# Peptides against a protein of PDB entry 1BH9, part 36

Target 1, 89 residues: chain A of PDB entry 1BH9
Amino acid sequence: FSEEQLNRYEMYRRSAFPKAAIKRLIQSITGTSVSQNVVIAMSGISKVFVGEVVEEALDVCEKWGEMPPLQPKHMREAVRRLKSKGQIP

## One batch from the design tools (peptide; aimed at target 1 L70)

Design b2_p26_7_s4 (made by RFdiffusion4, then SolubleMPNN; from b2_p26_7, 16 letters changed)
Fold by OpenDDE base, seed 3:
Structure b2_p26_7_s4 (fold): chain B 89 residues (1-89), chain A 26 residues (1-26)
Amino acid sequence: as target 1 above (89 residues)
Amino acid sequence: DKLEKVLEALFELALEEAERIGSKLK
């Protein structure tokens, strides 16, 4: 692995999804308390979403002949593409 | 349903983090 790949991995690992915030978000929708395991699972799904969006945005950036860092326009296009593919809600 | 609503809300949070992370990529 290149140092760039390791750095990118570290950035993903550092993504912040505080358990308390995730718990409150879920409970505000379900109207009931949720277990620690559910919060952990939902936090994991959130990180998957981050990865999918960033990966798609990097692809968009490359196809447009541009270089990182990613800009809002890359993110917007990535979301449109992922939704059209049915990969994100 | 509720699950879909939860996933949609989580995606919104994920998008914000994706933008933060993406802006730091080189």
Scores: peptide ipSAE 0.713, ipTM 0.945, DockQ to the pose 0.754
OpenDDE base, seeds 1, 2, 4, 5: peptide ipSAE 0.708, 0.711, 0.694, 0.710; ipTM 0.944, 0.944, 0.941, 0.944

Design b2_p26_8 (made by RFdiffusion4)
Pose (drawn by RFdiffusion4):
Structure b2_p26_8 (pose): chain A 89 residues (1-89), chain P 26 residues (1-26)
Amino acid sequence: as target 1 above (89 residues)
Amino acid sequence: SYEEALAEFEEHLEEMFKEMEYAMTP
C-alpha cells in the first residue's frame, strides 16, 4: 500500500475535536457545566457527522465530474441530499 | 460567551472537515 493510504488512515484513526471547545460550546448552551463523558460522546457523534458529510460531498464532486479537494459547493449540496434522505438533522 | 464558543468550535470544525476529507478521499 501507499504512504498515502497509510497516512490517510492514521489521520482518520486519530482525528478528533479538542475537548475544551466542545465543552465550552455545550456548557455555554445548558448554562450548567457538563461531564467528561458528555464531551467525549458529543465528539464521537460529531466525528460521524463530519464523516457523513465529507463522504456525501465526495460523491457529489465525483458525480459532477470533478476532482477533490472538496469545494464549498460540494459541502452544501451534500447537506441538501443528506437532509432529503433525512439522515442528518 | 456562546458566540465566542461557537466561533472557536467552527474553526475546529473546519479543520476537522479537512482532516476527514484527506482521510476519506481515495

Design b2_p26_8_s1 (made by RFdiffusion4, then SolubleMPNN; from b2_p26_8, 11 letters changed)
Fold by OpenDDE base, seed 4:
Structure b2_p26_8_s1 (fold): chain B 89 residues (1-89), chain A 26 residues (1-26)
Amino acid sequence: as target 1 above (89 residues)
Amino acid sequence: SLEEAREEFEKELEKLIKDMERALTP
């Protein structure tokens, strides 16, 4: 790996979905308290999911001949494409 | 409330998206 690749990986690795926000949302939906382990699991799943969407959105942006930053239209198209590929429900 | 929790989630989601965009941009 190049230093640049390693740097990007570290940046990605350090990013995380805030535990508190996830916990509050889940509890608001379920109407009951949620265990710490469930929150941790959901945080990890959410991180991977968002990462895949962002990666696809960056690809969309590039293929449309546009420059960052990502716009809502890129994110929407990314989700559509991932659904079409069966990568997300 | 659910509305408040959703708003908080969306705010944090936006932050995460921006962080990942920076991390994943070559």
Scores: peptide ipSAE 0.491, ipTM 0.864, DockQ to the pose 0.747
OpenDDE base, seeds 1, 2, 3, 5: peptide ipSAE 0.477, 0.487, 0.485, 0.489; ipTM 0.860, 0.864, 0.864, 0.865

Design b2_p26_8_s2 (made by RFdiffusion4, then SolubleMPNN; from b2_p26_8, 10 letters changed)
Fold by OpenDDE base, seed 3:
Structure b2_p26_8_s2 (fold): chain B 89 residues (1-89), chain A 26 residues (1-26)
Amino acid sequence: as target 1 above (89 residues)
Amino acid sequence: SLEEALKEFEKELERLIRDMEYALTP
């Protein structure tokens, strides 16, 4: 592995929503206290979901012949495409 | 409130998107 690959992997590994923010959001929706395990699970699911959208958005950006950084239009198109592929609800 | 939680979440989402963009860019 190259140093760049290692750096990117490390960034991916460490990237995550703060537990407090996830917990606050869930509790605001459910109106009930949420366990640490639920927060951990939701944090992981959310992270993977964002990753899938970003990966698709990068593909959209490239196919449109545009350059980073990703813009809202890329993210919206990515979501539409993922839905069409049945990869997300 | 839900509004405050969503606003906070959106800010964190933007940060995560940028981190993922870097991590996933070939």
Scores: peptide ipSAE 0.625, ipTM 0.903, DockQ to the pose 0.808
OpenDDE base, seeds 1, 2, 4, 5: peptide ipSAE 0.619, 0.622, 0.621, 0.613; ipTM 0.900, 0.901, 0.902, 0.899

Design b2_p26_8_s3 (made by RFdiffusion4, then SolubleMPNN; from b2_p26_8, 10 letters changed)
Fold by OpenDDE base, seed 2:
Formats: C-alpha cells, sequence, structure tokens
Structure b2_p26_8_s3 (fold): chain B 89 residues (1-89), chain A 26 residues (1-26)
C-alpha cells in the first residue's frame, strides 16, 4: 500500500465522535445517565452512519459532475437517496 | 442543555465528515 492509502486507512480507523459529546447529547435527550458501553455503541453506530452518508455524497458529487470538497447540498441529497433506497431510516 | 449538546455534536460531526471525505475518496 502507498503512504497515501495508509494515511487514509488510519484516518478512517481513528475517526470517532468524542465520547463526552455523545454522552452529553444522549443524556440531554433521555434525561438519564448513560453508561460508557451505551456511549461506545452509539459512537460506533453513528460512525457507520456518517460513513455511509459520506460515501453516498461522494457519489452524488461525482454524478452531478462537480468537484470536491463536499458541500451541504451533497450531504442532503445523499440522505434523501439513502432514505429512498431504504438504507437509512 | 439540549441546545448546547447539539452544538457540540454538530462540531464533532463536521470534523468527522471532513475526515471521512478524505478517507473514502478514491
Amino acid sequence: as target 1 above (89 residues)
Amino acid sequence: SLEAALEEFQKALEKMIKDMEYALTP
């Protein structure tokens, strides 16, 4: 693998929501304390979700004949398409 | 507050999106 490929892999692997941010959000919604395991689980689920949206957004950007970086309109369209496909709620 | 939590989460989300754009771009 090239250095670039390794760097991309490492960035993906290390990308994560700060636990404190997720915990704060969940507790703000539920009004109850949340365990670290729940935070870890939600962090993982959220990461996968964002990855799927970004992947779709990259496809949208390309199909629209536009150049990077991704814009909010690409993200919105990605979510719309994924919902239409039944791939996200 | 929920507002503060959402703002914090939004900042984290924006960062993750940029990181993943780099990671997932062919």
Scores: peptide ipSAE 0.599, ipTM 0.898, DockQ to the pose 0.881
OpenDDE base, seeds 1, 3, 4, 5: peptide ipSAE 0.594, 0.588, 0.595, 0.591; ipTM 0.897, 0.895, 0.896, 0.896

Design b2_p26_8_s4 (made by RFdiffusion4, then SolubleMPNN; from b2_p26_8 with Y2L E11K H12E F17L E19R M24L)
Fold by OpenDDE base, seed 4:
Structure b2_p26_8_s4 (fold): chain B 89 residues (1-89), chain A 26 residues (1-26)
Amino acid sequence: as target 1 above (89 residues)
Amino acid sequence: SLEEALAEFEKELEEMLKRMEYALTP
């Protein structure tokens, strides 16, 4: 693996939503307090979800014969495709 | 409030998206 690949992996590994932000959001939606484990689980799910959106967007970008950085149009199309695939509601 | 929590999350989401783009770009 190249240094760049390692750096990207580390970026992915370390990336996470702040627990406080996730907790506040969930509690605002549910109206009740949530456990630490729920926050951890939701943080992980959210991270994976974002990753899937980005991966799809990168695929869209490539299929359209374009180069990064990703643009809003790629993100919108990615979400549309993921919805059609049933990967997101 | 929910609106404030959403606004905060949206900001975090934008940052996460940028990090993920870097991380997942081949």
Scores: peptide ipSAE 0.585, ipTM 0.890, DockQ to the pose 0.867
OpenDDE base, seeds 1, 2, 3, 5: peptide ipSAE 0.572, 0.582, 0.568, 0.522; ipTM 0.886, 0.889, 0.886, 0.872; seed 3 fails the geometry check

## One batch from the design tools (peptide; aimed at target 1 A16 F17 L25 I26)

Design b2_p27_3 (made by RFdiffusion4)
Pose (drawn by RFdiffusion4):
Structure b2_p27_3 (pose): chain A 89 residues (1-89), chain P 27 residues (1-27)
Amino acid sequence: as target 1 above (89 residues)
Amino acid sequence: TPFDLSDELMELTEEFIKNFVRKAMEE
């Protein structure tokens, strides 16, 4: 395999949101503070959401006869499709 | 390793988190 497949996997494996921002974002909505578990669970769910958007946008870029990197028009279009499939909020 | 996301995708992620939290408070 290529250095890139390996490096693409490593990034996938360890990419994660910083807990500090996830927590401040959540607690700045509940007013109350929140738990370690809530932040981790929210990070895991958000990583999947990011995954579905980028996976879906990659499909649009592919079908529009274009190549990566993903452009803004791809993200927004992907979002519209995911909402139609009703798979993302 | 922190995510390297576009500004648009980051905004969508923040909106997703906010909406999820609001929905949980309503329930």

Design b2_p27_3_s1 (made by RFdiffusion4, then SolubleMPNN; from b2_p27_3, 14 letters changed)
Fold by OpenDDE base, seed 5:
Structure b2_p27_3_s1 (fold): chain B 89 residues (1-89), chain A 27 residues (1-27)
Amino acid sequence: as target 1 above (89 residues)
Amino acid sequence: MPFKLSPELEKLVEEFIKERVLEELKK
């Protein structure tokens, strides 16, 4: 990957996941309150997910002979591939 | 330094969280 791609990868790997937003999102699904530990755990899992998606998307971009920035099609394909590999739900 | 996710990636994260939560609820 190019320096630019690696730089963006690191940027996404260091992405922040607002605790309040994650808490509200989970609660909107479960219909009940969520503990601090669950929010922390989900934040960590989400961070890993972002890294995997970006890495896969960059790989897709490269394999398709295309250049940055990542496009929605790269992200969609990345998600599809990761699901097929059983790396994400 | 933490960075804000792009709107596109943010949507993917939200969907991921939803799927993960729903998966746990089925157990």
Scores: peptide ipSAE 0.337, ipTM 0.785, DockQ to the pose 0.657
OpenDDE base, seeds 1, 2, 3, 4: peptide ipSAE 0.329, 0.328, 0.322, 0.337; ipTM 0.782, 0.782, 0.781, 0.786

Design b2_p27_3_s2 (made by RFdiffusion4, then SolubleMPNN; from b2_p27_3, 12 letters changed)
Fold by OpenDDE base, seed 5:
Structure b2_p27_3_s2 (fold): chain B 89 residues (1-89), chain A 27 residues (1-27)
Amino acid sequence: as target 1 above (89 residues)
Amino acid sequence: MPFQLSPELRKLVEEFIEELVKKLLEE
């Protein structure tokens, strides 16, 4: 990866979803309220997940001989690859 | 034994990730 790609990756790695948004998303799935500890755990998982998707997308972008910024097609391909690798459901 | 998530939490994680994937692809 280029320095630019690494910098962008680090930017995403440092980002995190707002706690309230995570909580609402969880509750939309479970139909019940969840503890703060669960929200914290899921926040971390979300961060790691996004990081992995971005990393894969950057790799896709590079392999396709394209330059940032990432496009939807890179994200879609990244998700597909991660699923095929069993890294995400 | 390696650390593992509880069945409940694991199920939640899987469903959560699936939902996140859908949201990412809808952007």
Scores: peptide ipSAE 0.194, ipTM 0.706, DockQ to the pose 0.049
OpenDDE base, seeds 1, 2, 3, 4: peptide ipSAE 0.179, 0.181, 0.172, 0.184; ipTM 0.706, 0.703, 0.699, 0.692

Design b2_p27_3_s3 (made by RFdiffusion4, then SolubleMPNN; from b2_p27_3, 14 letters changed)
Fold by OpenDDE base, seed 4:
Structure b2_p27_3_s3 (fold): chain B 89 residues (1-89), chain A 27 residues (1-27)
Amino acid sequence: as target 1 above (89 residues)
Amino acid sequence: MPFKLSPELEELVREFIEELVKEELEK
């Protein structure tokens, strides 16, 4: 990983998902109101998920001989690889 | 610190959450 990749990844790791956005997202799926604990839990899970995807995407980007910023193709490939590894559902 | 997800990431998260929620509801 280049310094640029590490810096970007660290930026994401230090960032958090806004509760309001997570809540709206969950409610749009369930069609019902959700508790604060559900939002907190899902926010944390989503954070981990995004972190893993970004990390893998950066690796994909590097392996493809490309430089940041990440592109959709990197993200899609990352997800495919993570699924194949059983790291994400 | 809060951050705004890109459209691509937001879509991935949405699909991820949807899958998790459905799995739980199907139990």
Scores: peptide ipSAE 0.229, ipTM 0.735, DockQ to the pose 0.719
OpenDDE base, seeds 1, 2, 3, 5: peptide ipSAE 0.217, 0.223, 0.165, 0.220; ipTM 0.729, 0.734, 0.692, 0.727

Design b2_p27_3_s4 (made by RFdiffusion4, then SolubleMPNN; from b2_p27_3, 14 letters changed)
Fold by OpenDDE base, seed 5:
Structure b2_p27_3_s4 (fold): chain B 89 residues (1-89), chain A 27 residues (1-27)
Amino acid sequence: as target 1 above (89 residues)
Amino acid sequence: MPFQLSPELEELVREFIRERVEAALKA
């Protein structure tokens, strides 16, 4: 795959999710404030999720005989496959 | 460069988090 695609993958794996964005999202669902520990935990879980989705999506793209960049269809198929394999909840 | 998800991946993350939070609320 392209250097650009690999760089994006590395960015997803090496970077932490925006703490404020995660907090706001959780609070919009719960209707109440959440602790820093919950935000940290969810950030870590989400990071793992993204890494697995991107890796699977790249595999899907390759197996479909297509070239980067990743498209929504690759992401959707990746999620479906990962759920089927029990790798994500 | 700053970490930033594509709109599509961000939506997937939002759905992922929502499902986990809602599951926790039902427990």
Scores: peptide ipSAE 0.336, ipTM 0.782, DockQ to the pose 0.619
OpenDDE base, seeds 1, 2, 3, 4: peptide ipSAE 0.331, 0.326, 0.323, 0.331; ipTM 0.779, 0.781, 0.778, 0.781

Design b2_p27_4 (made by RFdiffusion4)
Pose (drawn by RFdiffusion4):
Structure b2_p27_4 (pose): chain A 89 residues (1-89), chain P 27 residues (1-27)
Amino acid sequence: as target 1 above (89 residues)
Amino acid sequence: SVSEQVVTAMTELALDYAETYATELFS
């Protein structure tokens, strides 16, 4: 395999949101503070959401006869499709 | 209503991160 497949996987494996921002974002909405578990769970869920959007946008870029990197028009279009499939909020 | 606000904010942050993640993935 290529250095890139390996490096693409490593990034996938360890990419994660910083807990500090996830927490401040959540607690700045509940007013109450929140738990370690809530932050981790919310990070995990958000990573899957990011995963679905990039995966869906990559498909649009592919079908529009274009190549990566993903452009803004791809992200928004992907969002519209995911909402139609009703798979993202 | 609080849960909807949390989902909206998290979704906005996730979309912003998705752009950075996609740039790191494909650039």

Design b2_p27_4_s1 (made by RFdiffusion4, then SolubleMPNN; from b2_p27_4, 16 letters changed)
Fold by OpenDDE base, seed 3:
Structure b2_p27_4_s1 (fold): chain B 89 residues (1-89), chain A 27 residues (1-27)
Amino acid sequence: as target 1 above (89 residues)
Amino acid sequence: STAERIMEALFRLSLEEAERLAKALFS
């Protein structure tokens, strides 16, 4: 990571997540309305998932001896590894 | 369970965002 890339990563982590989409997603499953606090909590979990996948994908890319940018194959392998570790559903 | 379904759906949504972040990191 360059300093600029790290900064962009941090900015993303602090930025808003698609709250409307998360709210609709939860309501479609529960069949009832959800509070703003629940949506915020779920947004936090989503951000954790995003970070774990991207960081694992970067690790995969490096271990395979390849250079960025990340490709779909890195993301797929990252998900596979994280699932095997029990870190993601 | 309902909790499991929510977590799985959240993860699917997160994968879409992960792709967006990955592209932004190397733009």
Scores: peptide ipSAE 0.587, ipTM 0.909, DockQ to the pose 0.693
OpenDDE base, seeds 1, 2, 4, 5: peptide ipSAE 0.568, 0.585, 0.583, 0.583; ipTM 0.900, 0.908, 0.906, 0.905

Design b2_p27_4_s2 (made by RFdiffusion4, then SolubleMPNN; from b2_p27_4, 14 letters changed)
Fold by OpenDDE base, seed 1:
Structure b2_p27_4_s2 (fold): chain B 89 residues (1-89), chain A 27 residues (1-27)
Amino acid sequence: as target 1 above (89 residues)
Amino acid sequence: SVQEKIEKALFELSLKEAERLARRLFS
C-alpha cells in the first residue's frame, strides 16, 4: 500500500458496513424481520472477510509478479486460497 | 437450509464489497 491507499483502507475498515443491504438480504431469506444486533454481528463478520479477501488478493497479485490494480482474477484466487486455508467455508 | 442461504448470500455480498474496496484503493 501507498500511504494514500493505506489511509483509504483504514478509513474503510472503520466505516460502517452496508447494514441496510445485509438486513434486506437476511429478511428476504427468512421472510421476517431481523434484529439490529444480528445485522451488526453479520456486518462485522462480513467486514472482516472483506479485508481478508483484499489482503489475500494483494498477496496473490504480488506473488504472481503483477502490478496493481487488483483484477477479478486476483479476487477469485484470493477466495480460493482462503478456502483452502480454512479461513472461509 | 436457511443458514446456508444466509451464508451464501453474505459471502456474495462481501465479495462485491471486496471488489468495491479494491477499486477504491487504486482509484
Scores: peptide ipSAE 0.506, ipTM 0.877, DockQ to the pose 0.728
OpenDDE base, seeds 2, 3, 4, 5: peptide ipSAE 0.111, 0.035, 0.031, 0.279; ipTM 0.627, 0.519, 0.519, 0.781

Design b2_p27_4_s3 (made by RFdiffusion4, then SolubleMPNN; from b2_p27_4, 13 letters changed)
Fold by OpenDDE base, seed 2:
Structure b2_p27_4_s3 (fold): chain B 89 residues (1-89), chain A 27 residues (1-27)
Amino acid sequence: as target 1 above (89 residues)
Amino acid sequence: SVDEQITEALFELSLKKAEELAKELFG
């Protein structure tokens, strides 16, 4: 990755999903309350997933010989590729 | 904005992935 691509990647990795949303999601599945640590862990997993999508999009952008910032077309292609790899349902 | 739209899309995808993982780990 170029420095610009890495910076964008880090920016997205720093984003976090609302803990409340993650908590609600887990609780809707388990039917019981979950600990804060579980929410934190799942939030981290979600962030990692976002990072994987962004990383793939950055690869697409670079492969197409284009420069940041990422555009919707890069994100769409990234998702498509990750789906084909079985990394996204 | 474009960034906002991308963020929302990633949010939805991440939630789907999280749901699958949650089911696998806690279901």
Scores: peptide ipSAE 0.037, ipTM 0.513, DockQ to the pose 0.069
OpenDDE base, seeds 1, 3, 4, 5: peptide ipSAE 0.031, 0.028, 0.036, 0.033; ipTM 0.519, 0.511, 0.506, 0.509

Design b2_p27_4_s4 (made by RFdiffusion4, then SolubleMPNN; from b2_p27_4, 14 letters changed)
Fold by OpenDDE base, seed 5:
Structure b2_p27_4_s4 (fold): chain B 89 residues (1-89), chain A 27 residues (1-27)
Amino acid sequence: as target 1 above (89 residues)
Amino acid sequence: SVKEKIEKAMFEFSLKYAEELAKKLFG
């Protein structure tokens, strides 16, 4: 990571996850309103998941001897590895 | 089930978000 990349990542870490989008997504499935607490919980879980996927993808990229930017193949492999580790469903 | 639908939807949403984040960091 460059300093700029690290800064951007830290900004993400401190930013709010898109709760509105998550609320809409869940409500589109349930057909009813979703509580704020549920949205917050799902947002938190998703944020952790996103972070893990990106970090794993970076590790994949490095282990393959490749340089950023991350490509779809890195993301797919990251998900596969996280599933195999039992980190994600 | 509703639970499975939510899990699938959240998974797909989060993956897309991860891809966008990756682009923001390294694009």
Scores: peptide ipSAE 0.515, ipTM 0.869, DockQ to the pose 0.725
OpenDDE base, seeds 1, 2, 3, 4: peptide ipSAE 0.509, 0.509, 0.485, 0.510; ipTM 0.867, 0.866, 0.859, 0.868

Design b2_p27_5 (made by RFdiffusion4)
Pose (drawn by RFdiffusion4):
Structure b2_p27_5 (pose): chain A 89 residues (1-89), chain P 27 residues (1-27)
Amino acid sequence: as target 1 above (89 residues)
Amino acid sequence: DLNEFLSPELLELTEEFIEDLARETAE
């Protein structure tokens, strides 16, 4: 395999949101503070959401006869399709 | 960090997603 497949996997494996921002974002909405578990769970769910959007946008870029990197028009279009499939809020 | 690899537009959408899920959980 290529250095890139390996490096793409490593990034996938360890990519994660910083807990500090996830927590401040959540607690700045509940007013109450929140737990370690809530932050981790929210990070996990958000990572899957990011995964679905980029996976879906990669498909649009592919079908529009274009190549990566993903452009803004791809992200928004992907969002519209995911909402239609009703798979993302 | 994951947010460093995201476009600003996708990061905003992600923040909105987290905010909506947090409100739904607080209900």

Design b2_p27_5_s1 (made by RFdiffusion4, then SolubleMPNN; from b2_p27_5, 12 letters changed)
Fold by OpenDDE base, seed 2:
Structure b2_p27_5_s1 (fold): chain B 89 residues (1-89), chain A 27 residues (1-27)
Amino acid sequence: as target 1 above (89 residues)
Amino acid sequence: SLEDLLSPELLALTEEFIRQKTLELAK
């Protein structure tokens, strides 16, 4: 992995989705208000999801012998692999 | 924020993930 990609991954690990953004997204789906606990939970699992995808995508990129930055094809392959391994829904 | 760091592709994947989880919660 390049230093740039590793740094970005660490940034992902340290960052979080804005509560308001998560809340808006959930409520746009449900059509009703959502509790703050649900928002917190969703924020957490979403962060985990992102981290897992990014890590897997970096692995894909490396295994394919390609150089960063990550491309959509790396993301899609990462998601596919993670689903196949049962690590994400 | 995290959303600012994500590529459009990854952001879209994340939003889809949230959508799926939300629908599961609604059940």
Scores: peptide ipSAE 0.499, ipTM 0.868, DockQ to the pose 0.762
OpenDDE base, seeds 1, 3, 4, 5: peptide ipSAE 0.488, 0.486, 0.488, 0.497; ipTM 0.863, 0.864, 0.864, 0.868

Design b2_p27_5_s2 (made by RFdiffusion4, then SolubleMPNN; from b2_p27_5, 8 letters changed)
Fold by OpenDDE base, seed 1:
Structure b2_p27_5_s2 (fold): chain B 89 residues (1-89), chain A 27 residues (1-27)
Amino acid sequence: as target 1 above (89 residues)
Amino acid sequence: SLEDLLSPELLELTREFIEELARKLAE
């Protein structure tokens, strides 16, 4: 990896969704308060989801014979494929 | 934050993902 790529990876690795935002979103759905552990788990799972979508989207982009940057259509197709593979619900 | 690194499309997909999981948790 180039230094730039490594830096972006490091930024991603250290990044996380804001806990408050995740908590509010979950509670909006469940209608009740959720534990800190649930928020932490959901945050982690969501980050994994993002990584998998990006990885799959890059594959889609390549297989479609297209060049970066990733477009919304690549992301949407990635999600469809990941669901088909059973990698995401 | 991570959300600052993501495109609007990916953010929306992530939101939908979380909502789906949250609905399952509520069952």
Scores: peptide ipSAE 0.608, ipTM 0.910, DockQ to the pose 0.845
OpenDDE base, seeds 2, 3, 4, 5: peptide ipSAE 0.606, 0.604, 0.601, 0.607; ipTM 0.909, 0.909, 0.909, 0.910

Design b2_p27_5_s3 (made by RFdiffusion4, then SolubleMPNN; from b2_p27_5, 10 letters changed)
Fold by OpenDDE base, seed 5:
Structure b2_p27_5_s3 (fold): chain B 89 residues (1-89), chain A 27 residues (1-27)
Amino acid sequence: as target 1 above (89 residues)
Amino acid sequence: SLSDLLSPELLKLTEEFIAELARKAAA
């Protein structure tokens, strides 16, 4: 992977989702209030998800013989592959 | 925030991921 790809990947790993946004999203699905612990857990899980998707997408991009930056198709394919591998639910 | 760094597509996929987990947990 290129240095640029790695830098972006590291940038994602160093960042975090805002709790409020995650809370709102979950609550929009469940229809009920969500505890702080659930939000924290989901924040962590989501961060892991992003990392795995980006890593897989970078691999997809490379395997397809394409150059950065990542495109939506790489991300979508990454998710499909991760699901098929059982790496994400 | 991470959401500020993600592409629109990746953000969407992340939201879908969260939604899926939330639905499964609620089931």
Scores: peptide ipSAE 0.629, ipTM 0.913, DockQ to the pose 0.765
OpenDDE base, seeds 1, 2, 3, 4: peptide ipSAE 0.625, 0.629, 0.620, 0.617; ipTM 0.913, 0.913, 0.911, 0.910

Design b2_p27_5_s4 (made by RFdiffusion4, then SolubleMPNN; from b2_p27_5, 7 letters changed)
Fold by OpenDDE base, seed 4:
Structure b2_p27_5_s4 (fold): chain B 89 residues (1-89), chain A 27 residues (1-27)
Amino acid sequence: as target 1 above (89 residues)
Amino acid sequence: SLEDLLSPELLELTERFIEELARELAE
């Protein structure tokens, strides 16, 4: 497995993203530091989001007649479908 | 809905955050 594949698997397996990682991602977007409460909130949102993407990706995989593990194409299609459904921006 | 509970600032951040996460997950 490539490093990216491993990372995706870890994201799927983990109950939540590391707080530090969430904070870094937020700060990369805002360009400034964020409060602990924001990190907590975004951590929860991330968990829900990842769950929805993985669920959709698994559905895509199945509908395409393929078997896990999920591949980039499944994740990309999942995101596309979720956007199409208006479930994510 | 979740959007109803979020301030305008937090909502904007959430949207941008989700977009970035989606991009990373789709790599």
Scores: peptide ipSAE 0.210, ipTM 0.693, DockQ to the pose 0.051
OpenDDE base, seeds 1, 2, 3, 5: peptide ipSAE 0.204, 0.029, 0.029, 0.029; ipTM 0.712, 0.515, 0.526, 0.525

Design b2_p27_6 (made by RFdiffusion4)
Pose (drawn by RFdiffusion4):
Structure b2_p27_6 (pose): chain A 89 residues (1-89), chain P 27 residues (1-27)
Amino acid sequence: as target 1 above (89 residues)
Amino acid sequence: SFTEEDAETVFEMLKDEWKRLAEELEA
């Protein structure tokens, strides 16, 4: 395999949101503080959401006869499709 | 890896879902 497959995997494996921002974003909406578990769970769910959007946008870029990197028009279009399939909020 | 700016962007997109899930998980 290529250095890139390996490096693409490593990034996938360890990419994660910083807990500090996730927590301040959540607690700045509940007013109350929140737990370590809530932050990790929210990070796990958000990573899946990011995954679905980039996976879907990659498909749009592919079908529009274009190549990566993903452009803004791809992200928004992907969002519209995911909402139609009702798979993202 | 993801940044604080990414977290803010994702939060704006999932704000209501995050509030609802946080209240349920914190209970």

